# Designs tried in a protein design run: peptides against a protein of PDB entry 6O8C. Part 214

Target 1, 262 residues: chain A of PDB entry 6O8C
Amino acid sequence: VGLRYEKISLPKIHPRYDLDGDASMAKAVTGVVCYACRTASTLLLYQELMRKGVRWLVELVKDDYNETVHKKTEVVITLDFCIRNIEKTVKVYEKLMKVNLEAAELGEISDIHTKLLRLSSSQGTIESSLQDISSRLSPGGLLADTWAHQEGTHPRDRNVEKLQVLLNCITEIYYQFKKDKAERRLAYNEEQIHKFDKQKLYYHATKAMSHFSEECVRKYEAFKDKSEEWMRKMLHLRKQLLSLTNQCFDIEEEVSKYQDYT

## One batch from the design tools (peptide; made by RFdiffusion4, then SolubleMPNN)

Design b2_p29_4_s2 (from b2_p29_4, 13 letters changed)
Fold by OpenDDE base, seed 5:
Structure b2_p29_4_s2 (fold): chain B 262 residues (1-262), chain A 29 residues (1-29)
Amino acid sequence: as target 1 above (262 residues)
Amino acid sequence: DEVLELFEKLNFDEEFREEFLKKLEELLS
């Protein structure tokens, strides 16, 4: 999961004054930093899309939770009603047994009552599970999405723009080095400027690579790792909710089988 | 790359929501 990118490194910068070599080196540096800019932009886009996805998934799971709670509530009401009716029926039959009526019917009703009570007990487990899920989804819960706002890079960081500025500086020097190469030989003053620009190139390139690695790549990797972990947990939670919903349906179906006796 | 593509689809077409979830499950399994 995540975007694939290549590890990049700056070419070796030789201290020797060489117009051909310096132009070639500058070209290579420009290419590397250009790749860094493009990659940083792509990584930022990925994170922004993931944040949108996270928000969407949170709302989806909240909806699932509410539906499950609603279904559970309906089942509880139905089950309680059935239990009360069966209990009334049991009392009536107990009175009738004192008058020598068939004991077999009372046994059947009593068995149904026992089954309903077991189903009622299972509702407690469902309730506890829902409470656990609710706590996990709460703002302070384990599945809070606060990490999505804290981790990674954001447009407001202006990392791409910062890299682009450095790339522009590097590119300018590269073009100058191309011109210098075409001259084949520079005057003393021009040679000194060339040497100075080479130092600037090194400075800008190093700064760009450091910024890319520390502020873009590292933060992206941290965001990626947290997002994968969180996403896995959220998907699992969603499955749990669906399972609970299905359990409620199963209970409702079973209760419906006994409604003829109530 | 695959996740990016899925999220792009999600943002533009809600019909792909289920496909997105399915793919995420596969990728995270």
Scores: peptide ipSAE 0.019, ipTM 0.581, DockQ to the pose 0.009
Fold by OpenDDE base, seed 3:
Structure b2_p29_4_s2 (fold): chain B 262 residues (1-262), chain A 29 residues (1-29)
Amino acid sequence: as target 1 above (262 residues)
Amino acid sequence: DEVLELFEKLNFDEEFREEFLKKLEELLS
């Protein structure tokens, strides 16, 4: 969706000398370029806010990642300890079976051992997923935020200031044309100046509109699209991390059921 | 606004979130 703005275009500029028409045209041009300046400023502000938001989200996701890694590590330690203990128990019961002791208990312990090994395998899958996430978040990874610094417009580009300079030139000519209109008729020399200023007005206006469209609007749209795509991916990543965390808790809970046998 | 919706779902620092949302609302108004 993004910020809404109206598509603007310059009014038609007639080559014919007409004091009333030229004043009206100049007024319209001033309005259009003024709108471009304001819009460019708003678009820039939007992008700067988004860049701040991107940085915030990156830190948030990194925190989530670290928490998940920490929990995974705790579970691995607990699980490994439980597996080692149950293996010792299995060995003891195997020795007892050689002396004609109860076989039913050995079967139960062996089943627990098998379940623990399956949990260990699941933990390996979690580890692989975390490594993938780490790679994606790393510098140069698929979810790197370098695009936020490259795409779009930046204050250092001075786009708003450049447009403002052009607007000032246009406005000055407009005010002169307003005065010329009030005179109804101009002397020969003043008429020639008016015609020359009209050409300048056209030049400045065209330059302003091209700059606005190519350096402001186009780059903003690219930034907006990239940011939305990146944001969706990051939100999905957070959900993945939450899922992995929950899996760790599930493993921990299941292991706790078997601790009495170790 | 899709971007606004995404940010609303984020668990930003409360102070920043409020400020950010306020500014976005101003821009979108």
Scores: peptide ipSAE 0.021, ipTM 0.600, DockQ to the pose 0.010
Fold by OpenDDE base, seed 4:
Structure b2_p29_4_s2 (fold): chain B 262 residues (1-262), chain A 29 residues (1-29)
Amino acid sequence: as target 1 above (262 residues)
Amino acid sequence: DEVLELFEKLNFDEEFREEFLKKLEELLS
């Protein structure tokens, strides 16, 4: 899970004055920082999409929960109705037995009653499970999505823009170094400017790489890790809800077999 | 990246939602 990106590093910057070498170095640095900018943008996009996905999944699971609660309630009503009807029937037959009237179906009805009561007992477990799930989904619960807002990089951080500014500075120096290379020899003043620009390039490059590593990559990795953990929990929760729903359907199906007696 | 692609699809077509969840499950397993 997560975007694949290549690990990047700055090329070696030689301190010696070399117009050809400096131009080549500057080109390489420009390429690396350019990649960092693009990667930072991509990583940001990924995280924003993941945040949307997180919100979507939260709503999905909430919907699943509500549907499960609804189904459970429906089954409880049906089951209770059946139980009450069977109990009335049992009572009638028992009275008949007390007055020495035979009821051939009493045994069957009593068995049905026992089965229905067992089914009713399972509803308590389902209810408890639903309450647990509700607590986990509640604000501040174990499945809170606050991490999605806290972890990672955000558009407001302006990381891509900051890197782009540095890239622009580096690119400008690179273009100048291309011109310097074409001159083959620089006058004293231009040579000093070249040397100074080389230092600036180094400064901008190192700043860019540090920013990329610390404020983009590292935070992205943290976001990814939290995302994976949270996603696993949410998927598990969803499966639990589906399981509970299926249990309700199973109970409903079983109850339907006895409705003819109610 | 497969996850990114799936999320992009989710933004436009809800029919991919279940496929997305399934894929996520596979990736997280």
Scores: peptide ipSAE 0.019, ipTM 0.594, DockQ to the pose 0.009
Fold by OpenDDE base, seed 2:
Structure b2_p29_4_s2 (fold): chain B 262 residues (1-262), chain A 29 residues (1-29)
Amino acid sequence: as target 1 above (262 residues)
Amino acid sequence: DEVLELFEKLNFDEEFREEFLKKLEELLS
């Protein structure tokens, strides 16, 4: 789960003054930091899409919950009606039995009544399960999506832009080092500037890599881990809801078999 | 990468919702 990206590191930066080596090094650094910028952008996009997905999934599961509750309620009404009718019938047959009539039929109806009561008990279990699910989905519940806003990186952090600024500085030095290399030999003053720019390059590169690793990658990984855990739980909950719905349908079907007695 | 692609599809077509959920389940299983 998550985006695949390569772990990057800065090339070795030698302190020695070397026009050819410095140009080559600067090119490599530019490439690495450029990759960091692109990667940071992609990681940010992933997180933003995931946040949208999280919101969508929450609403979807809430809809599933409401549908399940509705079906459960329908079955409860039907079942209660059936139980009441059977109880009335039992009373009638009990009266008839007192005059030695319909003994066998009374036994059958009593068995149906017992079965219906068992089904009613099952509905109680379903209700408890739905209440548990409701509590988990409620604000502040175990399946709250507040983490999606808190974890990870956000556009407001301006991480990509910050990296881009550093990349621009690095790129500028790289182009200067290309020119220096083309000169093959620098005057003393230009050499001193080159050495100074090399230090700047090192500073910018180090800052870029630190920012990328600590502010982009680390936070992304934390977001990814939490999102995976949360989504597993949500999908499991959705399956539970489906199971409960199916149980309601099964109960309804079973009750329909006794409609002739109601 | 696969998850990202699925989310991109969801942003454009509501018909991919079920497909997305199935694929997500597979990826998270």
Scores: peptide ipSAE 0.019, ipTM 0.587, DockQ to the pose 0.009

Design b2_p29_4_s3 (from b2_p29_4, 12 letters changed)
Fold by OpenDDE base, seed 3:
Structure b2_p29_4_s3 (fold): chain B 262 residues (1-262), chain A 29 residues (1-29)
Amino acid sequence: as target 1 above (262 residues)
Amino acid sequence: SEVRELFEKLNFDEEFREEFEEKLDELLS
């Protein structure tokens, strides 16, 4: 659930000349378009805030990634060193076996060697996972934040300003209609102007509502949907990174148990 | 609401999170 707003529609505009009805209609139209302006501004602000949040989250995840890579590298170095030392020890004991010595100890060391090799193999899986994550976070990757700059509405679109201009025109006509109503009767020329202004009012109102619906609301909803989807994916990715980090710690701990044999 | 919940789960920096939540509350009030 994002920012909530009410669906709005224009009141019916009757073609008949009626000073009281026209003033009331104009007032209602002014209210609707005013609401559209305020809503558009709020939707824009929400999106700008979300864009800042997205950028922050990307940097956070990149930091997590770098930390995981660093830890993985440390474990690989330690593991490789341990494997080399155990292999040397195995060779020594194999020579002793040729003279029928140290049979039991050789079996234990050989088992340790096998376990270390399995751990080394698991490191390959971790590496592949990290590479996948890196590719997804890359500029052309599936988790790139390019959508945040493309989707939705932007200050440069000047949607709020455009709506405000239309609102100003509508408001001016409304004030005139209020005056016309107070006169109760208009001279012929004033009546013709009133009728013409009513047509202008309709034109401006229709344009405002179309702009609001197509350029503000629709784009906002698209942005909202994409942002939610993207954030869920990013959250999952952070959990994956944490899991990989923990796997590295587990391997390091297990290797430490065998250091006495090296 | 959904967006707010997602940000909370992501454990933003405390200062940024507080600022962000404050702004969201203002927008949603």
Scores: peptide ipSAE 0.019, ipTM 0.617, DockQ to the pose 0.010; fails the geometry check
Fold by OpenDDE base, seed 5:
Structure b2_p29_4_s3 (fold): chain B 262 residues (1-262), chain A 29 residues (1-29)
Amino acid sequence: as target 1 above (262 residues)
Amino acid sequence: SEVRELFEKLNFDEEFREEFEEKLDELLS
């Protein structure tokens, strides 16, 4: 998951005064910075979407966790009840054996009791696993979504707007250079202005590209990397949670087989 | 369904939405 974008670079700006060359260069620069603006906007939108998605996923998983905890609790209650009933039955049969009951029946009930106790012991492991999951999902846990707020770019940074301002300045110079080209020859004063504008264009272009690279692309890539890592961890946690849920169902099914003896 | 709502709110492109949904499906499976 992530947005694909092309690596962009500024064309070479030649120091030589050349009306045709300068117009062509300015056009190219305008195109590059325009692409940077659009790309920055798209990258920002992606990040905002991902932040919303992350929050949604966290809440979803928390809900699933709570359901699993509820199921586990239900199974524990059922299992404990079954164990207590079987224990009572065992005691009754032990007393009756003194009055000539078959030992085989007591043996069967005792075996069931042993199996139930084994199932009960597994509940401790499930509880421990659930506690681990809870800790990971906690605000200070390993799966906290704090990174989503810290990493990347935000609308409040106004990166797109800053780039747009620079693009506007560059575009203005480009249009002037088109006019200069059409004149074929400039008067001395106009030539000096052209040279000065060329320096301004270089300044704005380099500033735009630096801002794009350092404040937009780099931060986006860091955000993307963190998001991918976090999603992998969440996937693993989800699988663990599903496994625990299935274990609870398996135990419930097993206990149901012994209810006839209670 | 909830993913679609998120994308609609942001008016995001369909290609990205499909990729994101696939990833979510993997995560939720």
Scores: peptide ipSAE 0.022, ipTM 0.559, DockQ to the pose 0.010; fails the geometry check
Fold by OpenDDE base, seed 1:
Structure b2_p29_4_s3 (fold): chain B 262 residues (1-262), chain A 29 residues (1-29)
Amino acid sequence: as target 1 above (262 residues)
Amino acid sequence: SEVRELFEKLNFDEEFREEFEEKLDELLS
């Protein structure tokens, strides 16, 4: 899970003045920082795609919730209607018995009434579960997607651009070192410039690697971990909603068996 | 593809997976 990338490190930079070595070192540094730039871009893209996915999933789950609520409401209405009808029937039979009329079915009707009341009580549990889910999905709830906006790297951070600037500086020095190498020997003033540029190269490279590690990789990893956790919870919630819906269907089916008595 | 792999790993529901794949295609198009 997550993008695979190679751990990168800067090559050792020797303080000694060596035109051949310096050119080779500069080439290696350029390669490393170039890789960092590309990787940073890819990591950013991944996160942006995930954010889109997160938004989509949130809406999907909200729709599931609404459907479940609707179904629950439908069942409640049906159940209440059946209960009322059965209660009327019970009263009628009780009156008949008071006038010495036989009502062999009174016991059966009473049992049905009891069963319906039990089903009604189960609706309370479903309602509580739905309320819990609603609270979790609400703004500020446990399943809010605010983390997706907070964690990780964002285009506005300009991390790729910042790295690119450093890469450009490094590349420029590298090309100069290639030229210096070709000269085989530099004049005193040019030698001093070379040494100074080597120092600049080191600082740029170090800055690039620090930025990459701290502002790109670390934040990406945090985002990845958070996304996995959140996704798991959301999927579980969706399954819970499905379960609640199925419970409603089961209740509805059970109620339908008693409609002949209403 | 990495996003897809994440969802595939975390989601065992085939219906949801199919829906996600469809959405992913839209996002990546």
Scores: peptide ipSAE 0.026, ipTM 0.621, DockQ to the pose 0.009; fails the geometry check
Fold by OpenDDE base, seed 4:
Structure b2_p29_4_s3 (fold): chain B 262 residues (1-262), chain A 29 residues (1-29)
Amino acid sequence: as target 1 above (262 residues)
Amino acid sequence: SEVRELFEKLNFDEEFREEFEEKLDELLS
């Protein structure tokens, strides 16, 4: 689950002065931090894509909700109309029976009336379910997407840029260490600069790795977890809406069978 | 991934779903 990336760690940095070793170490550090930069960028991109997906899904589900509400309303109107017509018919037949006029269809009409009333009773449950869904989709509801704005890394955090700055510093030192290696021996002052730069390299590398781990990877993992949880909830909600829609269609179909009597 | 599976199960617009999956695959490769 989630994006594939390798766990990275800094190579061991030896404290002793060694031009060959220092150049090799610096190269390795550069590679690691470079990977961190690329990974941070990739993780950010993934999160941005997911945020787009989240926004899209929210709108999609809202549209589904509105369509379901519309369908439900249509069915209610149709059903109520049918019920009223059947009730009128029943009253007419009952009146005829009262004056000793027989209507062969009275029993059938009464059965239809009973069935329609049963169907009508289910509309209350559908309405309640829709109201619940509406509350969940509200800005303060359980399916709010506020987590997408709070969790994870964002372009405004400038994490990639910050890492890139550190990478640039590290790379500069690495190139200098390559030159130092080529000299095979440094004058005293140059040696002291080399030693100082090695400390700077360590500082920058450590800062980069800490930033990557704490501000990129950790936050990404948190975002991933929240996204999975939210997506599961949204999936369930959408299934509920679909179920409600299907119930409306079922009712409509059943009502259509009796429209000839209304 | 679980995220991909969830998106697939949501029955998104096919074009959007395909695009999203393609991007995910690219990022996962």
Scores: peptide ipSAE 0.018, ipTM 0.614, DockQ to the pose 0.010; fails the geometry check

Design b2_p29_4_s4 (from b2_p29_4, 13 letters changed)
Fold by OpenDDE base, seed 2:
Structure b2_p29_4_s4 (fold): chain B 262 residues (1-262), chain A 29 residues (1-29)
Amino acid sequence: as target 1 above (262 residues)
Amino acid sequence: SEVLELFEKLNFDEKFREEFLKELEELLS
């Protein structure tokens, strides 16, 4: 899960003044930082898409929850109705039994009543499970999506733009070093400028790599890890809801067997 | 990445929602 990207590092920067070597080094640095910019942009896009997915999934699971609650409610109503009817029937048969009528039938009805009460008890378990799910999905619950807004990188951080500024500075120096290389030999003043620019290049490159690693990659990885964990929990929750729904259907089917007595 | 592609599809067309969930389950299982 997540985006695959290559680990990048800066080439070795030698302190020695070498027009050919410096041009080659600058080219390599430019390439690395350019890759960092593109990668940072891609990582940001991934996170933004994931945030959209998170919001969507929350709504989906809430819908599933509501459907399950609705089904559970229907079953409870049906079950309660059946229980009330059976209880009335039991009372009638008890009266009849006092005059030695239909004693065998009373036993059957009593057994049905017992079964219905067991089913009612199972509904209590389903209710408890639904309450647990509701609490987990509630604001501040264990499955809240607040992390998605806090973790990772955001467009407002302007990480790509910051890297691009550094890349521009590096690229400018690289082009100058290409020109210097073409001259083959520099006068003293131009040589001093070249050396100074090399120091600037090092500074910009180091800053770019640090920013990329600490502000882009690290935060992305943290976001990815949290998102994966959260997604697994949400999918599991959805499966739990499906299971509860199926249990409701099973209870409804079982109750239907006794409708002839109600 | 596979995940990115799925989210891109979801972003443009809601008909891919169920397919997305199935693929996500496979990836996260």
Scores: peptide ipSAE 0.026, ipTM 0.668, DockQ to the pose 0.009
Fold by OpenDDE base, seed 3:
Order: sequence, then C-alpha cells, then structure tokens
Structure b2_p29_4_s4 (fold): chain B 262 residues (1-262), chain A 29 residues (1-29)
Amino acid sequence: as target 1 above (262 residues)
Amino acid sequence: SEVLELFEKLNFDEKFREEFLKELEELLS
C-alpha cells in the first residue's frame, strides 16, 4: 500500500575549480532535484485522491449505519407487539388455572414469553452497539476524518512549485557550466562568475533537498500511515454494522415463529 | 502504486467503486 520512491541524495560538491567536474556535478544535481519535483507531485496527487476516497468511505459507512438502525427499529416494533400479545394470553390462562382448567398449555406459553424477553434483551445490546458506532462516527469521534485535512501536504502549500523554481535556477546554472566546459578555459572574470554560480547551485540544491525531505516526504509518510490505520478501522466498523443487521434479521425470524400464539 | 491506480479509477469512473472497495479490503486485510 502506498507509493514507492527511491531515496535520493545530492552528489558530493568539491570546492575546487574544475570545469569538467563542475559540469558533471551540476548535471547530477539537476537530475536529483528533477526527480524530487516529480516525486513531490506524485505524492501530492496520491494524498488528494486519498482524501476523496476518505470522504466517499465515510458516506458509505453512514449509509450502512442508517440502514442498520432502520432494520433494528422495525424489529423492535414487531417484537414489542408480540410480547404484549403473549402477556395477554398468559393472563387469560392464569385465570383458567384458578378454575382447574388446562394447565399444560400455560407452560408452553410461558416458555415462549421467556424466550421473547430474552430476544428483547438482545435488542438492548444491539442498541448499545449502534450508539457506540454513532459516537465514533460523529464529529470529534474516534473515526472522524478531520485528520485527512490536517495531515500531509496540500496544493495550497505550493511545495511542487517551490521545488520547480529551485530546479529552474539549478538548470540555468547547469547549462552555463556546460558552456563553460566547452570553452575549456575561462577568462578571469568569467572564472569568478563560475565560482560564484557554483555557490548558488549548492545553495539552491540544499534548499530543495531540505524542502523535499521535510515538507514533502515526511508529511506524506505521516499521512499514509494515518490513512491506512483509519481505513482499516472503518472497514471493520462496516463489518460490525453488517453483523448487527444480520442479528436483527435473526431475531425477526425467531419472532415470526411465535406469532401464531398471539 | 496499485492503490493510486485504484483511486484514479474511482476518481474517473463511478462504475469502479464496488471493485475498488473490494480491492481495498484485500489490500488492507
């Protein structure tokens, strides 16, 4: 899961004036920073897509929750109705027992009543589970998606653009160094400019690498880890909801067996 | 890379949502 990228580092920059060496070094630096720019762009895209996915998943799970709540409510109504009817029947048979009438049927009805009450108790457990899930999905809950907006990098940070600016500066110096190499020997003034540009190159390169590492890679990795953890929890929650729904169906089926006695 | 491809499909075509979810579950399992 996630994007694979290679660890990059700047080549060694020697302070010695060497037209061939400086051109080669500049070429290598350009390549490294170019890779950083492309990688940063890809990492940003990944995060933006993940944010869209997170929002979609939240809505999906909320829909599942609502369906489960609806089913639970239906079962509660049916179960309560059945219990009330059985209780009325029990009262009638108790009166009949007082006049020495049929005792065998009362036992069966009482057993049914007991079973229905147990089913009712299980509904209470389902309700508690649903309340827990609701609290977790609520704003500020354990499964809130606020992290998706806080963690990682965003387009507004303009990290890719900042790196691109640095890359442009580096590339310009590289092309100049390529020309300098072709001259084989520079006049005094041009030599001094070359040395100065080499310092600029180093400055831009180090700034680019620092920015890439601290503002792009590090934040991406934090976002990735958080997103994976969150998604696993959400998928687990979805499975829990499905389980609760199935429990409601099971209770409904069980209640239907006793409807003939009501 | 694979996750990115899945999300790209989700972003462009809604028909891939169900398949995406299934694959996501497999990847996160």
Scores: peptide ipSAE 0.027, ipTM 0.674, DockQ to the pose 0.009
Fold by OpenDDE base, seed 5:
Structure b2_p29_4_s4 (fold): chain B 262 residues (1-262), chain A 29 residues (1-29)
Amino acid sequence: as target 1 above (262 residues)
Amino acid sequence: SEVLELFEKLNFDEKFREEFLKELEELLS
């Protein structure tokens, strides 16, 4: 799960003044930092898409929850109605039994009443489960999506732009080193400038790599881990909701078997 | 990469939502 990217490292920078070597080194550094910029952009895009997915999934699960609650409510109303009707019937048959009439029928009705009461008890469990799910989905709950706004990298961080600035600086030095190489030999002052630019290149490259690793890669990995965990929990919750819905349907079906007595 | 592709599809066509969920379940299983 997640995007695959290659681990990158800066090439070795030799302290010795060497126009050919320095140009080659600068080219390699430019390539590495360029890859970092592209990778950072890709990682950012991935996270933004995941955030959209998270928002969508939250709404989906909320819809599932509301549907389940609605179904549960419907079943409760139906069940309560049936129970009330059966209770009235039981009272009538109890009076008849006292005069030795229809005792066998009373037994049947009483058994139905007992079954309906058991079904009613199961509704309490479903309600408790729904309340638990609601609490988990609520703001501040265990399945809140606030992490998606906090974890990872965001466009407002301007990480890609920051890396691009460093890349531009490095690229400028690289092109200068190409020119220096073409000259084959530099005057004293130009040689000193070359040496200073080499130091600047080193600092820019190091800064770019540290920023990439600490502000892009590390935060991305944290976001990825959090997202995987959260997604797993959300999918499991959705399955729980479906299970509860099915339980409601099962109860409704069971109640329908006794409608002839109500 | 596979997850990214699925989310990209979701952004462009909602008909892929069910497929996306299925793939997520497989990836997270």
Scores: peptide ipSAE 0.024, ipTM 0.610, DockQ to the pose 0.009
Fold by OpenDDE base, seed 1:
Structure b2_p29_4_s4 (fold): chain B 262 residues (1-262), chain A 29 residues (1-29)
Amino acid sequence: as target 1 above (262 residues)
Amino acid sequence: SEVLELFEKLNFDEKFREEFLKELEELLS
């Protein structure tokens, strides 16, 4: 899960003044920071898409929950109706027995009544499970999606733009170093400027890499980890809902076997 | 990324939702 990206590091910057070496180094730095910019953009896009996915999944699971609740309610109504009818029948037969009338069916009907009561008890367990799921999906619950808005990087952070600014500065110095290399030898003043620019390059590059690592990569990884954990829990919950639905169907099927006695 | 591609599809077409869930389950299993 997540995007794969290459771990990047800055090339070694030698303190020695070397026009050829400095141009090559600057080129390498430009490439690294350029990759960081593109990677940061991709990581941001991934997170934004994941946030959309999170919102979608929440709604999906809520729909599943509502469907399960609806099915459970339907079964409860059917079951209660069946129980009431069986109880009426039992009472009639009991009265017949009191007046010494034979009722061979009483035992069978009583057994059915007992079975229906057991099914009713099972419905209570389903209700408890649904309540637990509801609590987990509720605000502040274990499956709250607040993390999706808090974790990771956001467009408003402008991390890509910040990196791009640094990249522009680095690129400018790189182009100058290419020119310097072409000159083969610089005058004293130009040499001093070159040395100063090399220092600037170092600072820009270091700042870019630090920003990329701390504000882009680290936060992305945190987001990815949270998202994976949350997604797993949500999918598991969805499976639980399906299981509860199936239990309702099983109860309904069992009740249907006794409808001839109602 | 396969996951990224799936989410991109979900943004445009709901028909990929079930496929996405299936693949997500496989990835998270």
Scores: peptide ipSAE 0.027, ipTM 0.664, DockQ to the pose 0.009

